Peptides against a protein of PDB entry 3WG5. Designs and how they scored, part 19

Target 1, 218 residues: chain A of PDB entry 3WG5
Amino acid sequence: LAKNIVYVAQIKGQITSYTYDQFDRYITIAEQDNAEAIIIELDTPGGRADAMMNIVQRIQQSKIPVIIYVYPPGASAASAGTYIALGSHLIAMAPGTSIGACRPILGYSQNGSIIEAPPKITNYFIAYIKSLAQESGRNATIAEEFITKDLSLTPEEALKYGVIEVVARDINELLKKSNGMKTKIPVNGRYVTLNFTNVEVRYLAPSFKDKLISYITD
Target 2, 218 residues: chain A of PDB entry 3WG5 as posed
Amino acid sequence: LAKNIVYVAQIKGQITSYTYDQFDRYITIAEQDNAEAIIIELDTPGGRADAMMNIVQRIQQSKIPVIIYVYPPGASAASAGTYIALGSHLIAMAPGTSIGACRPILGYSQNGSIIEAPPAITNYFIAYIKSLAQESGRNATIAEEFITKDLSLTPEEALKYGVIEVVARDINELLKKSNGMKTKIPVNGRYVTLNFTNVEVRYLAPSFKDKLISYITD

## One batch from the design tools (peptide; made by RFdiffusion4, then SolubleMPNN)

Design b1_p9_4_s2 (from b1_p9_4, 3 letters changed)
Fold by OpenDDE base, seed 2:
Structure b1_p9_4_s2 (fold): chain B 218 residues (1-218), chain C 218 residues (1-218), chain A 9 residues (1-9)
Amino acid sequence: as target 1 above (218 residues)
Amino acid sequence: as target 1 above (218 residues)
Amino acid sequence: PIYPIELAA
């Protein structure tokens, strides 16, 4: 019997191989406990494309719904964070957050200038982000513009344009608003209707290693 | 007056944004002291393409010759390390080291399998690595095969094929063999003839931060 | 393990 449990975990900072390990650990814990869902409170400026793609794949392989929640106010799902969100079962944003700015770059030069990705790479990520949007029934045109125009959206705009599913101020409002929603991508081959009636909310804390890496990368 | 000083620094582990900071710090110190050259003892399994490209650019902007030395025995300049080497003013390898294995990947899947880079990305890095080889007068065919065949070479093979310039067991042999060689790329617009006559060797140690990050990433 | 050339996104 699925326990009426929803896990909540935080992922903050750059998307790296370590961030993948965090996603994997958190989702695995929630899967093992047969949680109704896991909510990932995401705040990221972006990071590595490889880690991002692996995280997307990990979410798509999840045995439970993974809800990306851009939180707290002031947070963003920038760059890689947008891809992760678009690859997830449901996207929520808190007021005062942002999503987008997905232009792939090869990095920063010594002077802090962006090294532009070649058109071949840019076109790959355009196709990729559009596929994520299409598969999840989200706005593929806006998804493309997150790259081509380096577009960023507010929660209200993102909801309006059909990029995200929920605007919520906190976990309780998120649970209330998402209750009865169908996942935007399948869980184990089926679109799941979220049931957040009488749920226990369990918070997963970052490991000591997580805290240490965050401290060093910040 | 250029001081008869050669700096030696070690860079070990994954190529990341932090590795860029190490390269920048080390080269900057050597530039400020008007060193004859800096030797970077490189041991890397690879890492981020962005950091790699930034490091290559930093080397190309160096006011002094940057010699990449694949060291110690058992070390490799794998993946990103090969690009860095090919972007440098001179490449040396110690016996028992390797170079190559440059196939770009998008990362590792959850099962540890390689996520293949799309052809567009692969072709970009083929063009890039070939350009580095061509600009440095090194074997562009082998440089391509480092990607297309995931080729790895011994120091002896790499020297034979014109990928590297020196095979040396230690710093003293490296200085001796490279004395009078011209840089494979320009320094401040000129090909420099290395002068390692009566040089003081100065070792640069990793910072505390360097050691901490290495400890966490290993 | 050989670490891939990874792009930043």
Scores: peptide ipSAE 0.035, ipTM 0.493, DockQ to the pose 0.348; fails the geometry check
Fold by OpenDDE base, seed 3:
Structure b1_p9_4_s2 (fold): chain B 218 residues (1-218), chain C 218 residues (1-218), chain A 9 residues (1-9)
Amino acid sequence: as target 1 above (218 residues)
Amino acid sequence: as target 1 above (218 residues)
Amino acid sequence: PIYPIELAA
């Protein structure tokens, strides 16, 4: 029997419109091949809220399960990265990674100080992040505290509190642990049970355009 | 013969991830009904680049023509709004509206001064906006000048320079003038000739969530 | 650093 395909791609750096293009490209490739799932190895300090929300929506529109994997050790799904994770079909984290710190800011002042968002904006993002958590059956109280307390969690804490589904050291352990799990949000209107018993892993690389824009934004 | 449907929806205010949700919702409804087109009445001072780019992508992925209409008189498609328009299947403007002013900024300083974007970011957006103009067969030189000169145009200027396709006072005039026009970008891989000879206009209203978020961001 | 939600101009 031909092995089902699982795609793996890396997204690193600031969440921007270009990051959306990466997500869209990667998911589209995996959709076209009728992959069992795509795993996105995510390492981000955050970024733009709009790109984040569009990425979430693109994930939710995916014809296949999208697994967000905070990887490698030392990586984070900070700020916008947390929202993206909460919008996904499954969240995994490697040991030594972090998730959270979702307090919205308007930007940085000339002295590098954070300009706090008005209460209205903060409350909007509280409602939004809670919605993502609720829709996925994840801990909405902790999701709120990612904003109100600027909370960051370890993988073990995030698993314990029901923010994430898997702690895994690598892709092989992730596939093993997530095999038989149901997606936390629907795929094509249905919760999918992941089947990783007979899969081939295929890695996607950044496009030339992806590399160029990363080079410009770094 | 049953009339073909044209949907009309309004998007007003800052371009954010929430604006993306509005675009997605409106376009999805129109797609589901196999509408001849959707017209988005746009009034925006700009917003986030990532939301903008995701909105552009969502428009380009639409199964139906998406017409951006800068409306009513006094409205603008400023900054992010210009990119969205340039990413659409057809641009219209009402008399007394404006388009342009696309210079990217990092944000505002404590004194309300604009923090200029680094040259790398500015150059990225120049390349991006020129790409949108080129893909749609619109004036790429003017698109660049929307950034480099922070140029704003009247509807008449924008039409003259080949930035937009239609100047119209209202939806009825827009439908009349755009009837028989080809979309400036493809729909499902094909340039569509708009047919507004026997159409029913349906207005979409903001969702309760849309209203709430608009209220919070105003 | 959490990158601000940069408002595109």
Scores: peptide ipSAE 0.033, ipTM 0.317, DockQ to the pose 0.251; fails the geometry check
Fold by OpenDDE base, seed 5:
Structure b1_p9_4_s2 (fold): chain B 218 residues (1-218), chain C 218 residues (1-218), chain A 9 residues (1-9)
Amino acid sequence: as target 1 above (218 residues)
Amino acid sequence: as target 1 above (218 residues)
Amino acid sequence: PIYPIELAA
């Protein structure tokens, strides 16, 4: 039987326009090859809201399941990463990772202090993150608290509270545990049951551009 | 006599795809109104290389002079901000600001340590930053050292070494000092002599989208 | 001035 292809790619660092390009490139490759899914190993402290929204939209427009995997241990899907995860077809986390801390800010001051966003912006993102959670059947109350309380969760807590779907130590465990799960949002208008019984894992390397941008942003 | 319009806008925080959109929007408004120039008050710790390269390209394609102003005191044009500045028609800095620290990195590790870029990437950005400096008639040796030594400069040092053109405390001093200066790169194929003798300053507010993205990225 | 909105970690 032909092996279903699962792509694995990595996105690390700040969420920016190029992070969109990375997501777009990775998803496009996986779409072109009719992959069973793409797993994005995500490690981010956050980033730009527009890039985040564009990434979420790109994920939601994906012709294949996009699995956000907070990996490796010590990684986070912080801030923008949480929005991206909540906008995805499935969320997995490795033990020792975190998700949350989604409070929108205007930036960092010259002394490294956070510049608070005006309430109108905060309220917009509360509504937005709640919509992502609701659309994906994830805990919208906790999603709101990621902003209002700047809440961060462990994988075990996030799983317990219904924010994420899988805790997995590695890709093999992720594939094993997510096999037979339905996507939390539609793919091409349908909730897809993941089939990881007979898969070929293909690792996508960052493009030279991806490597370059990761190098400049950090 | 009709007042020449000078636009002033602010870009703060991480350089991302939306930072490109901000630059594009601001420059487009100023182009549409046939402004004498646009001054971008820049305060950035860095950001994405692709966004940076796109911003540089957008500045270089500007129909009007784009002045990067590292402002206020305590602000920086760090990393990507330095590239953007070096790609601009004129660089100004306020006292107590900084420029440089351009070493490309792959990101931050889980413990907050920098992940070094491979030499090939570093060498690409060395070539790129040197080209920006050379094209703008700025100190390409120092531009290289912004990477190779992770060098940061004060406004006074940057002026002394020929990295920047103006040290100014505020917009009024900037306009006064830059009046009669030629752009360091062409505008529409010509080096423009700035005329700030009879100007109306127009401040561009961030769009709601700009405010929103600033809130999500930070 | 338009500031990028970042999501705080």
Scores: peptide ipSAE 0.050, ipTM 0.341, DockQ to the pose 0.283; fails the geometry check
Fold by OpenDDE base, seed 1:
Structure b1_p9_4_s2 (fold): chain B 218 residues (1-218), chain C 218 residues (1-218), chain A 9 residues (1-9)
Amino acid sequence: as target 1 above (218 residues)
Amino acid sequence: as target 1 above (218 residues)
Amino acid sequence: PIYPIELAA
């Protein structure tokens, strides 16, 4: 019996144009091999809005389900990471992780303080994050509060409020719990039922470029 | 006779947090040696707003004059580069360079198209760029048009419109033309008259980190 | 390509 393949890749650090390249590469590999899904282990404090929007769009254009997994314990899908998660086919979180804190900023001042985004930026991202939540059948009110209150949630809270679909300690538990779930957004115009009953897990390593960028941006 | 030192350093590529580190390092070296000035040879297509604002602030906090020199021919001080220039003590451009195109964007879409910034972002940066122009006694109307019309200017146009102070082919011509000019903004609360009559030019090389970042971001 | 001011999210 042909084993269905599930790819797993890690994306860690700031969301940049290089993070987009990582997402694109990983998803492309999984698409080429007709994987049942790809799981992206995400740990990010946030990053660039453009890269985030491109990543969301790349996920939405995926020929296969893309599962965002906030992992390992201690990781976060903060700011841009939350948008990416909300743009995905399924969100999972490990215990001891967090999601949210999506208020857009112009950046950090020299003293490390936040440079506030003007209200129209904030309103744009409110509309955008609410759209992602609505399209994925997730809690749009909480999605808005990720911005307006700079709210951060635990996995248990996020699950309870209908922001995420799975709390899982590891990949095996994730596969087990997500088996038989429908994707929260369509894949090629269809909601896919995940089939993880006879899967082979394949880990994708970061490229040399990925490693070099991480070393510099961390 | 103790030769006054003029430092020259190059900053090329996208404006990022690492570009801030380069500016900070270069200015700090020049400050420590009580240089008459530092000249930053700038070639940038633009970059991050936060890094740009931090660079402007770092220049404004400088204990010595910081001259932004759009160099060599073919270079630009585009977008973020224009703000940096307008925040500096003196702007020079080489023939065949450009300045302007300051319209803020959210970024580039996957197809390479511009993602427009919402009007309040644009208005924020209009106010900001006009402030920089006004504080430096430069053309605030043209500074606004760098955003509202996405205007780009030649050195000759920029000089004519009172955006910049010097057109120079090389460092020697820059030193000659800027000698006896007052800084367009204060240094430690005082407008400084540049004295380039008996100077030693010292070139600062990029650090290993600077080189590595450039290699990755280019 | 000109990279206008990019915002952080």
Scores: peptide ipSAE 0.039, ipTM 0.565, DockQ to the pose 0.341; fails the geometry check

Design b1_p9_4_s3 (from b1_p9_4, 4 letters changed)
Fold by OpenDDE base, seed 5:
Structure b1_p9_4_s3 (fold): chain B 218 residues (1-218), chain C 218 residues (1-218), chain A 9 residues (1-9)
Amino acid sequence: as target 1 above (218 residues)
Amino acid sequence: as target 1 above (218 residues)
Amino acid sequence: GIEPIELAA
């Protein structure tokens, strides 16, 4: 029987313009092959707001479901990662991961301290994150609190509060649990019911460029 | 007498994909108006390698001279900022600014500590920064040492060692000193001699989007 | 012209 393809790729590190390129590349490959979905294993402490917004937009423009999977155990979808997750078609987390802490900042001072964003910027991102939550039918109050309280949640809490859809230990469990779920946002204008009953999992490797996602020290 | 136009714009903060957008926008405006040059007042602690490389490429593709001006006093062209400067048509610095510290890193750990890049990545950026220096006729040895020794220089040192072309207190002094200088890299395949004898200075404001260059905390 | 805005990181 012809198996539907599910792509799996990892994105690790800070959310940057290059992270956008990774998302774009991975999603594009999966789109071109008419994959049932792409699962992005995400482990990020956060990053740039603009890159994040671009990534969210790219996900929302995807021709196929994009599943954000906070993985492996110990990983986080922190800050920008949370926004990205909330902008995606489905969120899964492995046990021992975290999501949240979405406060916008202006950056880090020389001493490594956070420079707080002005209220106007904070309010912008409050509205933005709430919109992502609302659009995806996820908990908008918690989304706001990811900023206002710098809240972080466990997978179990996030599931309980309606932030995420799946807690899964691995790809196989994720596929099993998400099989038959509807995407939380439309794919090409339609909410898609995921079909993972007969799928081939294909792993995508980072490109050479992707491996060069190194930061230049400030 | 018809005055040639010199655009001046500020780019401050971390080098990100949005910083690329700023560079692109500013340069595009100046190109469209056939400006004599654009001066980018740069104050950055560093940022993303990919964004940096894209910015360098955008500068090198400019139809007009792009002058990087490390300004105001107290500012830095650190890390990614140094690469950008080295990729530009002319570098100026205000007294009391700095340039250098170009070591690539993988990012910051949870404790705010730097995660060192593997040697392969470091070597890549050594080659890259040296190429920028060589292409622009600037000190490639010092460029390498910006990485290998995490070297930072004062404007006076940078000038002395042939890293930069101008030390200037303000835009007027910069224009005065750089008048008659050749660009360190080609503009549309030609090294341009700057003509600032009869120029109108036009300041560009950040767009609303530019004002939103907020970082989301990790 | 509008002056550039300084952003702190």
Scores: peptide ipSAE 0.031, ipTM 0.324, DockQ to the pose 0.059; fails the geometry check
Fold by OpenDDE base, seed 1:
Structure b1_p9_4_s3 (fold): chain B 218 residues (1-218), chain C 218 residues (1-218), chain A 9 residues (1-9)
Amino acid sequence: as target 1 above (218 residues)
Amino acid sequence: as target 1 above (218 residues)
Amino acid sequence: GIEPIELAA
């Protein structure tokens, strides 16, 4: 039986292999407790593609719904963050946040200029992001434009265009609005209707390692 | 006037943005003291392409010769390490080390399997690695094969095929063998003849930050 | 291998 528990955890900063470890740890805890869902408060400028793909896969393998919440106001799910969101069971954004800007790059030069990726890389990620959108029943055209036009959207635009499911100011509003929604991708082969009636919210803190890595990578 | 000083520093582990900082710090110290050269003892399984390209550029911008030394025995200049080496003024390897395996990948899956890069990415790095080889007067065919065949070479093979310049067991032998060699790329627009007669060897230790990052990324 | 692709904004 699913407990009336919802976990909330924060992931902030660049997407790396360590970020994967954070996702894995958080989701595992929530799975072990048979939580109704886990909400990941995400704020990222982007990061590594491999880590992103592994995170997406980890989310897809989750035994419980994983909700990506771009939070707090001022946060972004930029680049890799958008892919992660599109790979999740439900996307929410707080007012004043952004999503998009998904163009793959080879990195930054010494002067901070972007090193552009070859077209084939770009095309690979276009196909990938479109697949995430299509699989989740989200706007694949806009997903492509996140790359081709380096498009960024407000929460209201993202909702309007069918990229995300919820705009919410806080966890309570998120729970209220997402209650009764079906997951956009399956959980263990089935679309789940979220039940956030009379739930206990449990916050998961970063591990010591998470804090240390964040301190170093910032 | 160049001082009869040679700096020796170690860089070990994955190539990241922090590795760039290490290279920059080490080279800067050696530049400030007008060292005859700096030797970087390199042991890496690979890492990020952007960091690698920045490191190569930093080496090329060096006011002094930068010698990459794959050391100690058992070490490798794998993947990104090969590019860094090929971008340097002189390459040395200790017996029992390796160089090569330069195929770009998107990363590793959750199960540890390699995610292959699209052909266009591969082709980009083929062109890049060949340019490094050609610019340095090293074997561009083998450089390409580091990618296309995922080729790895012993020091003896690498020397034989004209990929590297020196096989040396230790710093003293390296200095002896490389003395009188011309740099394979220019230093400030000129090829320099290395002078390691009566030099003082100075070792540079990792910074506190370097140690911390290494501890976290290991 | 070289991990070339960063998804940076």
Scores: peptide ipSAE 0.092, ipTM 0.583, DockQ to the pose 0.888; fails the geometry check
Fold by OpenDDE base, seed 4:
Structure b1_p9_4_s3 (fold): chain B 218 residues (1-218), chain C 218 residues (1-218), chain A 9 residues (1-9)
Amino acid sequence: as target 1 above (218 residues)
Amino acid sequence: as target 1 above (218 residues)
Amino acid sequence: GIEPIELAA
């Protein structure tokens, strides 16, 4: 039986194996408490593809809806963050945020220049991101262009093009606007209608380990 | 006499000699128990060509149908994984997965750049992958393009082009959709009609050795 | 060999 609880947690910074651990921990807590949903406030410039793919998988295996909320204003779901969003049950963005810029790279040269990914890698991620978009009924053409054109979108553009579902200024507006929406992908094989009537909002804090690693990697 | 048992096992990560051992062990267990089929949930970015070819051979020598299921959402049958899939008795993909990107490479340089395979090697694998596709009645033109264009496909595209047979969200849907289908290649010299009416699903776990190696290689 | 795809964002 789902409780009238919505968890909120923050993921900030580069996507790494540690970020996967954060997602896993947060979602697990929310699952254990039979939450109505978890909202992940996401602010990332990108990160590792392997960690990103693992995070997407963890979200898609969730027993509860996972809402990616690009927040606060000034935040981005850039690169890996876009994939994570497209793999989630619902995407929301705050005004003044961005999504996109998903071109894969091999890394950075010593002078800070980008080492371009070969066509093989680029095409792999095009297929992957399009698959995420198609599975969720989101704009696969724009998803492709996040890579091929290194496109970035405003919240209003992303909503207009059918990349995201909600533009919201804060958690309260997000809950209000998303109430009654169906998840864009299944939860345990079923599309779930979100019910945010009379919910308790519970904030999850980073663990001590989370704080330590974020401190070291930032 | 085939039992109403379907085995399910997971193969995740890079294709190596260890991955061959996993395939061999899983298929052998299913053969010994006279299973109706084994479903391998596959999630791989690729790996070694030698291990891949051995895995394909092991599948083609199987006494029972081997179904490759690209799963879960976010997973891929990339590179070596595509060859393995094309060599199997039935291919299924979950929504949000991908298949393709099969260009052979010699390795990575110290700067992380790809070392291109010479034309002789590329042409060898073109012939090989086309043969797998033709043998299974799948799209050999697309199979070639997995190499020549380093093409990657969504599940819907792969189904549309006749690369795969089923798109399924989970094991239950896979069993439902594949029930009554004929294997795309023979089992012990005969095309088998899959019978998934009243089947018991048995999950095979990684051995302790499997877990240890996956932990070290990840 | 068919090497794994490495991606950096």
Scores: peptide ipSAE 0.027, ipTM 0.301, DockQ to the pose 0.191; fails the geometry check
Fold by OpenDDE base, seed 2:
Structure b1_p9_4_s3 (fold): chain B 218 residues (1-218), chain C 218 residues (1-218), chain A 9 residues (1-9)
Amino acid sequence: as target 1 above (218 residues)
Amino acid sequence: as target 1 above (218 residues)
Amino acid sequence: GIEPIELAA
């Protein structure tokens, strides 16, 4: 029987293979406890495409709904963060956050200049991000523009354009607003109605390793 | 005036942005001291393409020759390591090491299966690795096969096929064999003749941060 | 394998 539990975890910083491990750990814990959902408070400037794709896949394979919450105010789901959000069961944003700016790059030169991705790679990720949007019933045109125009959106714009589902100031408001919503992608083959009535919120802390990695990457 | 100094540093593990920082630090130290060259003892299973490309660029911009030495026995310059080697001024390998296996991937799925790169990405890196080989006067056909056939070579094969320049058991043998060789790519616009007569060998240690990162990535 | 792409803004 599903426990009336919602997990909340924070993922902050660059998207790397370690971020995948964090997602995997957090989702696994929530799955094992048959949580109603897990909310990931996401704040990222971007990162690795491979790690991003793995994270998206991990979310898509989750036995429970994974809600991406761009939080706190001042946070962003930039670049890789946008893809992750679009791959999730529900997207929420706090006021004062941003989403978008998804242009693929091959990295930065020593002088800090962007090494542009070849058109072939850019086109691949255009197709990929559009597929994520389409699969989730979100705005594929805007998803494309996140790349082609390096577009960034406010929460209000993102909601208006049908990129995200919720604008919320905090976890309590998020739970209230998302209660009764259907997931935008399936959980185990079905669209799940979120039930956040009388839920216990449980916070998951970063592991020691997670803290150490975060410390090094900062 | 160039000091008769050769630096030796070790880079081991996955190729990441932190590996770039290591390369940058090591090469910068050697540049500042006007070393005759720096030898990077490389042992890597691969890693990030972006980091790899940045490292290659950093090497190409070096004011001194950068010698990639696949070392010790048992080490590999796999995947990203091969690209880095092909982008360097001279490649050496110790007996019992390997080079190659350069097929680009988007990563690994949760089940450990390889997520294949789209043909467009694969083709990009085929072109890229061939360019590195051609620019350095190394075997571009084999470079391509590192991807298309996931080919790996022994030092003896790599030397035979014109992928690398030196097979050496240790630093002393490397210095002896490479003395008088010309760099395979230019240093500041010119092909440099290596002078390893009466050189002082200076070892560069990983920084504390490097050690910490390595510890976490292991 | 080489992980090919960074997504950075």
Scores: peptide ipSAE 0.051, ipTM 0.613, DockQ to the pose 0.824; fails the geometry check

